# Designs tried in a protein design run: peptides against a protein of PDB entry 3V4L. Part 77

Target 1, 386 residues: chain A of PDB entry 3V4L
Amino acid sequence: GQPLAKDKVALLIGNMSYWEHPKLKAPLVDVYELTNLLRQLDFKVVSLLDLTEYEMCNAVDEFLLLLDKGVYGLLYYAGHGYENFGNSFMVPVDAPNPYRSENCLCVQNILKLMQEKETGLNVFLLDMCRKRNDYDDTIPILDALKVTANIVFGYATCQGAEAFEIQHSGLANGIFMKFLKDRLLEDKKITVLLDEVAEDMGKCHLTKGRQALEIRSSLSEKRALTDPVQGAPCSAEALVRNLQWAKAHELPESMCLKFQCGVHIQLGFAAEFSNVMIIYTSIVHKPPEIIMCDAYVTDFPLDLDIDPKHANKGTPEETGSYLVSKDLPKHCLYTRLSSLQKLKEHLIFTVCLSYQYSGLEDTVEEKQEVNVGKPLIAKLDMHRGL

## One batch from the design tools (peptide; aimed at target 1 E165 L206)

Design b2_p26_3 (made by RFdiffusion4)
Pose (drawn by RFdiffusion4):
Structure b2_p26_3 (pose): chain A 386 residues (1-386), chain P 26 residues (1-26)
Amino acid sequence: as target 1 above (386 residues)
Amino acid sequence: SVTASTTTEDFPEEGLTLVSRGVNFE
């Protein structure tokens, strides 16, 4: 009568800043939006931006670790894609020009690994182009799929076609997400809902005859993204899964820093993506003997490769964050730490204080080191092992 | 040498550019 979900887990990857290929813009916004919608449908969501080939493989491994028998598994990719010989490929940011299947992730490979885990539902939302990579000589000769009647594909475009994004100077949106976001919360069967999305997508003027939604499904059960999760977890296996999920969305505690000069610096942290964290520095207290002072953040782990233009900015928007000044506490210095999947080490940076005493010209520098551990996805240790 | 590009369409009156998430090669 009523289909049930042991759990609902989602992996969303949005690639924009390609090294050898045109950079995209809508992936960040689309990924942010799909996480919020999927969380309302009670999904364990992993949101990641600008992953290399190696990094993309690890995200799949962490996602597979969160899938067991009866778990609804969902994969959303927004970025560069190509389709050769019946296989779909997602292109990582580190991809060379020209690139091959070896440089890329085959979705079919990911699907087989999910079937090995006995998942109740396999949903794939591929928001990418589907043309031939004429330079790809290799044909993977993949093994046949087990007939499981729970595979669902939401291709943003058809084979040999292109998926489009509107790059309006402001926000920038993807076409598949413009028509998906208004319908995703419906209690319809996943296949039916995706077809109703395909109708509204045909009413699109910007993309008519160039992009159409393609649905491929084996699903023989009235399963939906709104189906409920098996109430009380109470199983030992179910508990290990909730810990593994909470292990990736841990944020440092908003600490207060005391300086030898009697100045207080409030240090705040905000989550944007599992890959993205925002730090803010507020000067909470200063003694009367000091009037001039500015707090600035430096000495980040070189693995993160933090550009100076994205750090110590008056507002969060100036760092490139999707989060806005109404979401983040007002008046601090905001700094954006994207690329946490690059952190093998522990997070150590210096909160540097440049200040001046009453009646003196000289400028005094007081540096204090801060260790915030492994925030968010850095806690998963994706680089662990030999 | 190989040049990577993408399909684009400009809409000056609307102030936007439609961009493919695909890669073309020249």

Design b2_p26_3_s1 (made by RFdiffusion4, then SolubleMPNN; from b2_p26_3, 9 letters changed)
Fold by OpenDDE base, seed 1:
Structure b2_p26_3_s1 (fold): chain B 386 residues (1-386), chain A 26 residues (1-26)
Amino acid sequence: as target 1 above (386 residues)
Amino acid sequence: KIIASTTTEEYPEKGITLVSFGVNYE
């Protein structure tokens, strides 16, 4: 019979905004596109951008809590990385210069922990370099992996080689993701799918002789990403997993704010990633005596590190939101909250209405405080371990 | 601090830049 997944869970991490290392661009688009594809495959997807070491550890821990017997687990990483002695290291955005294994997440350690969950399938898609880091002399003594015959690695490149992104017209994609996305929905054994991706990548003249997909697999069964999820959650753990995922993806409800001057503001929310939310404001009613009116958001929690210069933009794109702009209402002011994983408290902020009456030169301001609770990934309290 | 760089290749005729996900410490 066709294999069934008890559930399907994916953690996607895209690191771009490194503190001490060159910035990347492709992980933004690649994580977003992969998220949409995996959702079409009935994966529960947590998508996270720009994680610190601590945040990456917590994201992995939360991901592991979603894993159970017969669950399909997929980890995707796009960012800086290296490979020493057959161990793959994902580099957090706060990694020191130079980084070492002690500052990075070892994929093989994550695999060990996934094996302890008795997962049905473990897929690693690693869009990172596999060059040696000569500044890391640490030989991690890893415990022997269990023989589970359910492991698949898709490395964007071969051992000792680099993985690349293509930047064009302000957009970027990883070479691996460029080809993977075209086949990801195919009903094929995951190793067969990746082999076809490898052949497609092999036709890319830009990376010929520099990047080649490597597949490492112990997968003994015909398992595909298209394998159906086993029906209604029959276990308490499955219910908890569904609830936990739902909480991590719950947006605040849209609000209508009424100001004393008679202006009505619509406040809306959109998810770009599990840790990235767009806030948008629009004037939905304006008294005729008010000639000009703008609604700004301000006074965000300090933990979010919101630069006011990047808030309240006339377009989503000016906030750095290129992907969800088509789904957003037009004629708003847009603010991008890109670090929701840092939020310890409720998201409380101020909506400031600035307006002018006909025949008055002076601008008037009214303010309302808004509490939207913990949006998206902030509900997981990823900082509880401090 | 060591200078961290990445391999970049420009293809101006295609309007494409390749950027490595690898870090080089110089």
Scores: peptide ipSAE 0.554, ipTM 0.948, DockQ to the pose 0.880
OpenDDE base, seeds 2, 3, 4, 5: peptide ipSAE 0.546, 0.542, 0.531, 0.532; ipTM 0.947, 0.947, 0.945, 0.945

Design b2_p26_3_s2 (made by RFdiffusion4, then SolubleMPNN; from b2_p26_3, 9 letters changed)
Fold by OpenDDE base, seed 2:
Order: sequence, then structure tokens, then C-alpha cells
Structure b2_p26_3_s2 (fold): chain B 386 residues (1-386), chain A 26 residues (1-26)
Amino acid sequence: as target 1 above (386 residues)
Amino acid sequence: KIVASTTTEEYPEKGMTLVSMGVNYE
């Protein structure tokens, strides 16, 4: 019969905003596009941008808690990386200059931990360079991997080679994701699907002779990303996994705020990623005697490091949100909360209403505090220990 | 602190830039 997955779980990490290294652009779009495709494949997807070393470790630990016997696990990484002695290192955004293996996450260590979960399939999609880092003299002593016959690596490039993003008209895509996205929904064995992606990438004149997809597989069974999830979660572990994922993806409910002047504000929330949320405000009712009226959000928790200059924009795009803008209501003020993983407390902020009455020169302000609890990934307390 | 760079290639005729997803230290 067709193989069944007990469940399907994916962790997608996109690192772009490096502190001590050149910035990237493609991971934003690539993580978003891959998230949407994997959701169509019934994956439980955690999508995270711009993680520190500590945050990446915690994201991997939380991902490993979602893995169990017969679960399909997929790890995608887009960002800076390197390969020393056949070990792949993902570089966090806070990595020192120069970075070493002690500052980075080793993919083969993650694989070892995934093998302990008795997973049905382990897929690694690594959109990073595989050049040696000559400033890292560490020879990692890895414990011997178990023979599980369920591992697939899709490397965006060959050993010792570079992986590239294409920047065009302010947008960017990884070369790997550009070709992967066109085939990802196909009902094919994952190694066959990746082989077809390799052939498509091989036709790219820009990267010919510089980047080529490498497939490493021990997969002995016909497993596909399209394989159906086995029916209702009958195990306690499956219930816990479903609850943990749902907890990490719960948006705050939309609110209608009423001010003393009779103005009504709609407050709404949208997820761009598991750690990135858009807040939007709109005036839904205004008394006719009020001639000017603006509603803005302020007084965010310090942990979020929100610059007021980037808050309360007239378009989603002005916040840096190009991906979800089509799905947002128009004629709002928009604020992008990145780094929700940093939130230690409840998301409490102020909605401030500034308005003017007809025939009065002075502006009046009213304020209302809003508590929306811990949104999205902030519910996982990924900072337990800082 | 070492100067960190990335391999970058411009294709002005296509309006495209290739950027390497890895660092070179000088």
C-alpha cells in the first residue's frame, strides 16, 4: 500500500539580517513560499526568520519534540553556511566574526537527534554555501549515525561550492528554491523529485558550472512529501504534538476598541511567519464632529526592539511586509513585529487615538492598553534561560 | 575582526545580481 506518515512536521529557518556578516535577501521569500507549499502538503510548519544561536538551538529542540515514530521531519535552512569535513554548519545572525563551529549549528548533530525519534522520513534542504571555513580548525567528532535508511539531503550546491541567491528588482530568490517550488507538490518519491529539480537547475545558465544540486540519500522506501497523514491522532504523543503546534500558531483575535469620544477602532493581527506578526488598525466609526482622527500603536515590550519610526505605516510594504500585503485589509496603519521569539511577557501595547474637533485647534489624545497574551511562537518560551 | 565579504556577480543586462550564501574572510 501507499506509505502513510504518522504526522508531517517542518522547521524552516531563514537567516538574512546578520550582525557581523553580509546581509542576504532571498531567505525571506524562500521560507514564505516553502511554508505555503508545505502547508498544502499537510505539514505542520514552523517558519522562523533571523535567529540567534540560542534561538536556533531552541527552535531545533522544539522541532525535535514534535518528532516521533513514523513522523516525517523536514528541516529547511536558508542563510550563510559552510561545510568542514563533511559537516554542514548553519550560521546564526549573531555569529561572531570570524565564526566557528562552536557558534553554529551542525546539521549532522540534528540528524543524530532525529534518528533517536524513530522518524519515518528525515529530509534536509540546505540552501547555503558548502565552502570550507579556514578559520574553523575544529574537527568535529561525531558519534556514528544509526542505519535508519530514511534520510534525504538536498544540498543547494556541491561540496566545496557556493550556493547563490538571485536579486532582481528588490526581490530575491535562492536558485535552489526557484526550481524546487515548481515540483514540490508532485506525487513522487522525494529523491526522484529532487533529481528532477537537479535537472531543471542544471539548465540555469547563470549558475552552470558553479552551483549544482547534490542529493545524498539512504531512503530505501518509496516516501513522498505527498504521502497522506495517518488518520485521527490516536496517541497521546500525537495529541501533544498537535497542541504544541497549534499553540505556536495561534493569532490574537481581532478586537473592536471603543473610545470615550465615540470613535471605534478595529485592531487586527496577521501572521507573516511563526515569529513575525503584522498589527493593523483602522477607524471603523468616527463621529461627524471629529474632523481629523489617527490611531497608532505604541509602548511595545522592550524585548521586541520596535523602532517607532518603522511602526504605524500607511502600507504593509513600508513595514517591510511584501508577502502578506495582498491578504491584509486596506486603509489601515500597519506595524510589523519581528522577533516574537524574544517576547518574555505578554504582548501588552497601547492604542493611542489622536483627534481634533471641528472648531478646536488643539488635538486630543485618548489611550487604551491592550493585552493580547503571547502570540504565535512567543507561546513556546524559546528564551527559557536568558 | 576580519573583513567579511560575499561573492557577488552583476548581470546588468538582465538587471540581476547573484549573491553567495556564504562568507569569505579576507
Scores: peptide ipSAE 0.561, ipTM 0.951, DockQ to the pose 0.874
OpenDDE base, seeds 1, 3, 4, 5: peptide ipSAE 0.578, 0.541, 0.553, 0.531; ipTM 0.954, 0.947, 0.950, 0.944; seed 1 fails the geometry check

Design b2_p26_3_s3 (made by RFdiffusion4, then SolubleMPNN; from b2_p26_3, 10 letters changed)
Fold by OpenDDE base, seed 1:
Parts: sequence; C-alpha cells; structure tokens
Structure b2_p26_3_s3 (fold): chain B 386 residues (1-386), chain A 26 residues (1-26)
Amino acid sequence: as target 1 above (386 residues)
Amino acid sequence: KIVATTTTEEYPEKGMTLVSMGVNYE
C-alpha cells in the first residue's frame, strides 16, 4: 500500500541579510515558493527569514518538538554555507567574520535529533555552498547516527563546489530551487524526484561543470512528499502539534479604529512568512469637512528594529514585500515587520491619524494605541533564554 | 576581520548575475 505519514512538518530557513558577509537575494523567493508548494502537499510549514545563531537554534528546537514517530520532517535551508569533513554548516546572519563551526548550525547534529524522534522520513534540502572553510579546522565529534533507512539529502551542489543564485531584474532564485519547484508536486519517491531535478539542472548551461545536484540517501521505502497524512489527530501529541503550528500562523484580526474627528481606519494584517508580517491601514470613512487625512503606524517595540523611513509606504513593494502584494488590499499604507522572532512582549504600536479641516491650515493629530498580542511566530517565544 | 567575497559571474547579454551562496575569505 501507499505509505502514510503520521503528519508532515517542514522548517524553511532563508538567510540573506548577513551582518559581516555578502548579502543574498534568492532565499526570499525560494522560501516563499517552497512554502506554498509544501502547503499544497499538506505540510505544516514554518518559514523564517534572516535568523541569528540563537534564533536558528530555537527554530530547530521548535521544529523538533513537532516531530514524532512516523512524522515526515523536511528541513530546507537557503543561505551561505560550507562543508568541512562531510559536515554541512548553515551560516546564521550574525555569524562573525570569519565564521567557524561554533558559530554555525551543523545539519548532521539536527539529523541525529530527528532520528531520536523516530520520524517516518527525514528530508534535507540544502541550497548552500559546500566549499571547505579553511578558517575552521575543527572536526566536529558527531555521535554515531542510527541506521534508520529514511534519510534523504538533496544538496544544491557537489562536495567542495559552489551553489549559485541567479539574480535577474531585482529578483533572484537559487538554481536548485528553480528546478526543484517544477517537480516538487509529483507523486514520486523523493529520491526519484530529486534525480529528475538533477537531470533538469544538468541542462542548465549557466552552471554546467560548476554546480550539480548531489543526492545522498539511505531511503529503503517508497516514500514521497505526496504521501497522505493519516486521518484526524487521535493522539495528544498530534493535537499539540496542530495547536502549536496554528499558534505560529495566527494573524491578528482586522480592526476598525474610530477617531474623535469621525474618521474610520481599517487596520489589517497579512503574513509573508512565519516571522514577517505586513500591517496595512486604509481610510474607510472620512467626514466631508476633512480634506486630507493619513493614518501612520509608529511607536513599534524596539526589539523589532523598525526604521520609520521604511514604514507607511504607499505600496507593499516599497517595504520590500514583492511576493504577497497581489493578495493585499490596494490604496493602503503598508509597513513590513520582518523580525517577529525578536518580539519579547505583545506587539503594541500607535496608529497616528494626521488630518486637515477645510479652511484650516493647521494639521491635527489623533493617536490610538493598538495591542495585537503576539502575532505569528512571536507566540513561540523564540527569544526565550536571551 | 578578513575580506569576505562571493564568486559572481555577470551575463550582461541576459541581464543575469550568478552569485555564490558561500563566502571566500581573502
């Protein structure tokens, strides 16, 4: 019979905005596209951009809490990386220059922890370079892996080689993701699917002889990403997993703010990623005596590091949101909160209405404080322990 | 701090740039 997954859980990490290293662009689009595809495959997806070492560790720990016997686990990483002595290292955005293994997450350590959960399938998709880091001679003492016969690695490149992104017209895609996305929904054994992706990528003239997909697998069973999830959650662990995932994806409800001048503002929220939310404001009612009015959001928690110059934009694209703009209401002011994992407290901010009456030159301001609780990933308190 | 670079290749005829997802230290 077709294998059943007890559940399907994915953690997707895209690191781009490095502090001490060259910035990337592809992880933005690649994490977003992969999230949408994995959701169509009934994966519970946590998608995170621009994580520090500590935030990456916490994201992995929270991911491991969602894993259990017979659960399919998928880890995707796009960002800077290296490989020393057969160990793959994912580089956090706060990694020092030069970075070492002590500043990075070892994928093989994560695999060990996944094996302890008795998972049904472990898939690693690593869209990173596999060059040696000559500034790190540390040989990690890894504990022996169990023989679970359920492991699949898709490496974007060969050992000692580079993986590339293609930047074009302000957008970028990883070469691996460019070919993977076209096949990911196919009802095939995951190793067969990746082999077909390798053949497709091998036709790419840009990377011929520089990048080639490597598949490493111990997968003895015919398991696919299309394998159906077993029916309604009957276990306490399955209920907890569903509740934890739901909490990490709960948006604040849209609200209507009423100002003393009679202006009504609609405040809305949209998720771009598990740690990235767009706030949008629109004027839904304006008294005729008010000739001009704008509703700005301000006074965000300092932990979010929101530059006011990047807030309250007339388009989602001006905030750096290129992916969800089609799904947003038009004629709003938009603010992108890109670091919700840093939020220690409730998201409290001010809506400031600036307006002018007909025949008065002076601008009037009214303010309302808004508390939306902990949105999205901020409910997991990924900052706990700092 | 060491100079951190990435391998880049420009294809101006296609308006494309390849950027390596890894760092070279000089």
Scores: peptide ipSAE 0.574, ipTM 0.953, DockQ to the pose 0.882
OpenDDE base, seeds 2, 3, 4, 5: peptide ipSAE 0.555, 0.536, 0.544, 0.529; ipTM 0.950, 0.945, 0.948, 0.943

Design b2_p26_3_s4 (made by RFdiffusion4, then SolubleMPNN; from b2_p26_3, 9 letters changed)
Fold by OpenDDE base, seed 1:
Structure b2_p26_3_s4 (fold): chain B 386 residues (1-386), chain A 26 residues (1-26)
Amino acid sequence: as target 1 above (386 residues)
Amino acid sequence: KIVASTTTEEYPEKGFTLVSMGVNYE
C-alpha cells in the first residue's frame, strides 16, 4: 500500500519587508498559492509573512510542537537567504546590515530538531539565494544528523547561485514557485515531482545558466505530498495538534453593531495569512434622515503598528490585499492587520461612525469599542518566551 | 552599514524584472 502520514503539517514563511535590506514581492503570492495547494493536500498550514528573528524562532518552535512520529513536516521559506559551508540561512526581516548566522535561522538546525520528532517525512522548500555571505565567517558546528532516510530538500537554486523572483505589473512570483505550483498536487514521490519541476525550470530561458533547482534527498521510501493522513486522531498528541492548528486559524465572528442614531454596521473578518487579517465594515442599515455615513476602524493596539493612512480603504487592493479581494464583500471599508504575531493582548479597537443628518452641515460621530479576543496566530502567544 | 543590493535584471520589452532573493554587500 502507499505510505500513510500520521498527520501533515506545513510552516510557510515569506519575508519581504526587510528593514535593512532590499524588499521582495514574490513571497506574498508564493506563500498564498502554496498555502492553498497544501490545504488541498490535507496539510495543516501555518502561513506567516514578514517575521523578525524572534518571531521566526517562535514559529519554528510552534511548528516543531506539531511534529510527532510519522507526521509529515514541510518547511517552506521565501525570502533573502545565503549558504555558508553547506548550511542554509533564512534571513529575518529585522536582520542587521550586514547579517550573520547569529541573526539568521539555520535550516540544518531545524532539520536536527525535526529528526528528534521521528517524523515520517521532512521536506524543505527553500526559495532563497545560496550565495556565500562573506560577512559571515562562522562555521556552525552542527551535531551529526541521524540517518532517518526521510529528508528532501528542494532548493530553488544550485549551490553558490541566486534564486530569482519575476516582478510584473506590481505582482511577483518566485521562479521556483512558478513551476512547483503546477506539479505540487501530482501523486508522485516527492523527489520525482521535484525532478520534473527541475526539468520545467530548465526550459525557462530567463534563468538558464543562472538558476537551477537542486534536489538533495535521503528519502528511501515512496512518500508523496498526496499520501493520505491516517484516519481520525487517535492520540492525545494528534488532538492537541488539531486544536493548536484550529486555534491559529480561528477568525473572529462577524458582528452587527448598532449605533444610537439607528445606523447598523456589519463588521467582518477575513484571513489572508495566519498572521494577516482583513477587517471590513459595511453600512447594512441607515435611517432615511441620515444622508451620509461612514464606519471607520481605529485605536488598534500599538503592537500592530497600524498606520491610519493605510486603514479604512475603499478596496482590499489599496490595503495590499490582492489575493483575497474576490472573496470579500464589496462596498466596504477595508483594513489590513499584517502583524498579528505581535499582538500580546486582545485585539481591541474602535469602530467610529461618522454621519450627517439631512439639513445639518455638521458631521456627528459615534464610537463603539470592539473586543474580538486573539485572532488567528495571536492565540499561540508566540511572544511567551520574552 | 554596508550598501545592500540585489541582482536585478530588467526586461522592459517583456514588462518584467528579475530580482534576486539574496543580498550583495558592496
Scores: peptide ipSAE 0.568, ipTM 0.952, DockQ to the pose 0.889
OpenDDE base, seeds 2, 3, 4, 5: peptide ipSAE 0.555, 0.542, 0.553, 0.544; ipTM 0.950, 0.946, 0.950, 0.948

Design b2_p26_4 (made by RFdiffusion4)
Pose (drawn by RFdiffusion4):
Structure b2_p26_4 (pose): chain A 386 residues (1-386), chain P 26 residues (1-26)
Amino acid sequence: as target 1 above (386 residues)
Amino acid sequence: RKPLDVSEEEAEELEEEDLAFREKLN
């Protein structure tokens, strides 16, 4: 009568800043939006931006680790894609020009690994182009799929076609997400809902005849993204899964820093994506003997490759964050730490204080080191092992 | 994905709708 989910897990990857290929803009916004909608449907969501080939492989391994028998598994990719010989490929940011299947992730490979885990539902939302990479000589000769009647595909466009994004100078949105976001929360069967999305997508003027949604499904059960999760977890295997999930969305505690000069610096942290964290520095207290002082953040781990133009900015928007000043506490210095999947080490940076005493010209510099451990996805140790 | 360009007027309408949608999410 009623189909049930042991758990609902989602992996969302949004690639924008390609090294050898045109950079995209809507992936960040679409990924932010799909996480919020999928969380309302009670999904364990992993949100990641600008992953290399190696990094993309690890995200799939962490996602597969969160899937067991009866778990609904969902994969959303927004970025560059190509389709050769019946296989869909997601292109990582580190991809060379020209690129091949070896440089890319085959969705079919990911699907087989999910079937090996006995998942109740396999949903794939591929928000990418689907043309031939004429440079690709290799044909993967993949093994046949087990007939499991739970595979669902939401291709943003058809084979040989292109998926489009509206790059209006402001936010920038994807076409598939413009029509998906207004219908995702419906209690319809996943295939029915995706077809209703395909109708509204045809009413699109910007893309008519260039992009159409393609649905491929084997699903023989009235399964939906709104189906409920098996109430009390109470199983030992179910507990290990909830810990593995909480292990990735840990944020450092908002600490207060005391300086030898009697100045207090409040240090705040905000989550944007599992890959993205925002630090902010507020000067909470200073003694009367000091009037002039500015707190600035430096000496980040070189693995993260933090550009200076994205750090120590008056507002969060100036760092490139999707979070706005109404979401983040007012008046601090905001700094954006994207690329946490690059952190093998522990997070250590210096909160540097430049200040001046009453009646003196000289400028005094008090540097204090801060170790915040492995925030968010850095805690998963994706670089672990030999 | 491929990019699309729109007129200035349409960009302002889309920006407004998107901001309203973002506020709905939060």

Design b2_p26_4_s1 (made by RFdiffusion4, then SolubleMPNN; from b2_p26_4, 9 letters changed)
Fold by OpenDDE base, seed 3:
Structure b2_p26_4_s1 (fold): chain B 386 residues (1-386), chain A 26 residues (1-26)
Amino acid sequence: as target 1 above (386 residues)
Amino acid sequence: MVPLEVSEEEAEELEKEEEERREKLR
């Protein structure tokens, strides 16, 4: 019969805003486009940008809670990384310079934990450099992996080489994702799909002789990312998994705020990533006596590090949101919350209405506090260990 | 990942390819 997945779960991590290392651009677009493709493939996708070591560990732990017998697990990482002794290390945004294995996540450790879950398929897509880190003399003592015959690694580059991104456009992919996205929806064995991506990338004049896709597989079965999910959740565990994922992807409901002056504001929410949300405000009713009015959001929790200079923009793009702007309502003020994983409390903020009456020079302000609970990834409470 | 140094012409060509791809998917 056709192979069935018990479920399909993906964790996508894009690290760009490094503290002590060169900033990247492609992981933003790569994680976003891959998220949309994997959702079309019926994956439960957690998409996270700019994680610290602690946040990456927690994201992996939460991902492993979504894994079970016969579940397809996919881990994608775009960022800085290295390879020592055949072990792949993902570099968190808070990693020191130089970074070491103690500051990084070992992919082979994650693979071991995925094998303990008896997963149906384990796919690793590693869009990072595979150069040796000469500052890390640690020889990882890894436990022997089980022979599960269900492992696929797609490395964006070969051993000792770099993985490239194009930084000219804020919407450009990494070289690996540029070619992967064109094949990802094909109903092919995942290794065959990656071989085709390798051939397409091998034609790229820009990276020829500098980057080459490497496939490492023990996959003995014909499994594809297109393999259908087994229908209704047949176990209590599958119900719990579905509820856990749903909690991490629940947006706040749109709100209608009414001010004493008779202005009505619509407050809306959009997810860019599992840890990135756009808030938008629009004036839906204005009394004719009010000539001008704007609805600003302010007084965010301090743990979100919201710069007021980047809040309340006339376009999504002015917030740094280039990806979801086409799906957002027009003629709003936009604010981008990019660190929802840091939220310890409920998202409480103030909506400030500034308005002017016809024939009065002075602006009037009215304020309302809004509590939207824990949005998206903030419901998983990834900080409970601090 | 590391930045790929490209010419302005190569960068414009890559942007054009990506826009054409996005138009075909809509």
Scores: peptide ipSAE 0.469, ipTM 0.866, DockQ to the pose 0.666
OpenDDE base, seeds 1, 2, 4, 5: peptide ipSAE 0.459, 0.453, 0.453, 0.462; ipTM 0.857, 0.865, 0.859, 0.868

Design b2_p26_4_s2 (made by RFdiffusion4, then SolubleMPNN; from b2_p26_4, 10 letters changed)
Fold by OpenDDE base, seed 5:
Structure b2_p26_4_s2 (fold): chain B 386 residues (1-386), chain A 26 residues (1-26)
Amino acid sequence: as target 1 above (386 residues)
Amino acid sequence: MTPLEVSEEEAKKLEEEEKERREKLR
């Protein structure tokens, strides 16, 4: 019979806005496009951008809680990384310069924890460099790996080599994702699919002799990303997993705010990633006596580190949102919340209406406080333990 | 990841290929 997955879960991490290291661009597009493809494959996807060491550890721990016997797990990472003594290290955005293993997440430690879950398939897609870090002489004492099958590593590059991105366009993929995305939906054994991606990437003149896909596999069965999920959740654990995933993807409901002057504002919400939300405001009704009016969002929680200079933009693109702008309503003011994983409390903010009456030079202001609860990833309380 | 140094002509070609791909998927 066709193999069945008990469930399918994916964690995608894209680190680009490094504090002490060169900034990247491709992880934004790569995580977004891979999220959309994995959703078409019935994966429960958590997509996260720009995580600190602590936030990455918590994201991995929450992902490991979703894994169980016969579940398909996929971890994708795009960012800076290195490889020492056959151990792969993912570099958080807050990593010091130089970084060491103590500042980074070891993929082989994550693999050990995934093996304890008796998963039906484990896929690691590592879109990072595999050069040695000469500032880190630590040999990780890796605990003994369990002898398990059904592990697949897709490394974007070979040992000692770089994984490349194209920075000329803000919408360009990394070289690995450029080829992976064209085959990811194919009903093939995952190692066969990755071998075809390796052949396609091997034809790329830009990276020929500089980057090569490496496949490391213990996959003894025919398993594909297209394998159907087992039907209705039969276990309490499957119901809990479905509810936890749903909570991490719930947007606030769109609201109509009514001001005393008779202006009506539509307040809306859109998800770009599990930790990135766009707020948009539009004027839906204006009395004729009001000649000008604007609706600004302000007074965000300090944990979100929202610069007012980057809020209330006339286009989604001015916020740094190029991917979801086509799906947003036009003629709004847009604010991008890019760090929802930092939110400890309910998202409370102020909608400020500034307006002018015909024949009065002075502007009038009215304010309404809005509580939208915990949006998206903030429902998982990833900061538990600080 | 590391930035790939490419010519402006190669960068434009890759952007046009990606634009054409995204237009065919709509």
Scores: peptide ipSAE 0.441, ipTM 0.873, DockQ to the pose 0.640
OpenDDE base, seeds 1, 2, 3, 4: peptide ipSAE 0.424, 0.425, 0.440, 0.420; ipTM 0.862, 0.863, 0.869, 0.867

Design b2_p26_4_s3 (made by RFdiffusion4, then SolubleMPNN; from b2_p26_4, 11 letters changed)
Fold by OpenDDE base, seed 5:
Structure b2_p26_4_s3 (fold): chain B 386 residues (1-386), chain A 26 residues (1-26)
Amino acid sequence: as target 1 above (386 residues)
Amino acid sequence: MTPLEVSEEEAKKLEEEEKKRREELR
């Protein structure tokens, strides 16, 4: 019979806005496009951008809680990284310069924890460099791995080599994702699919002799990303997993705010990633006596680190949102919340209406406080240490 | 990841190919 997955879960991490290291661009597009493809494959996807060490650890721990016997797990990472003594290290955005293993997440430690879950398939897709870090002479004492099958590593590059991105366009993929995305929906054994991606990437003149896909596999069975999920959740654990995933993807409901002057504002919400939300405001009704009016969002929680200079933009693109702008309503003011994982409390903010009456030179202001609860990933309380 | 140094002509060609693909998938 066709193999069945008990469930399918994916964690995608894209680190680009490094504090002490060169900024990247491709992780934004790569995580977004891979999220959309994995959703078409019935994966429960958590997509996260720009995580600190602590936030990456918590994201991995929450992902490991979703894994169980016969579940398909996929971890994708795009960012800076290194490889020492056959151990792969993912670099958080807050990593010091130089970084060491103590500042980074070891993929082989994550693999050990995934093996304890008796998963039906484990896929690691590592879009990072595999050069040695000469500032880190630590040999990780890796605990003994179980002799388990059904592990697949897709490394974007070979040992000692770089994984490349093209920075000329803010919408370009990394070289690995450029080829992976064309084949990811194919009903093939995952190692066969990755071998075809390796052949396609090997034809790329830009990276020939500089980057090569490496496949490391213990996969003894025919398993594909297209394998159907086992039907209705029969276990309490499957119901809990479905509810936890749903919570991490719930947007606030769109609201109509009514001001005393008779202006009506539509307040709407859109998800770009699990930790990135766009707020948009539009004027839906204006009395004729009001000649000009604008609706600004302000007074955000300090944990979100929202610069007012980057809020209330006339286009989604001015906020740094290029991917979802086509799906947003036009003629709004847009604010991008890019760090929802930092939110410890309810998202409370102010909608400020500034307006002018015909024949009065002075502007009038009215304010309404809005509480939208915990949006998206903020429902998982990732800031709580386990 | 590391930035790939490419010519402006190669960068434009890759952007046009990706734009065309995104238009065909709509």
Scores: peptide ipSAE 0.429, ipTM 0.861, DockQ to the pose 0.646
OpenDDE base, seeds 1, 2, 3, 4: peptide ipSAE 0.412, 0.411, 0.425, 0.406; ipTM 0.852, 0.847, 0.858, 0.852

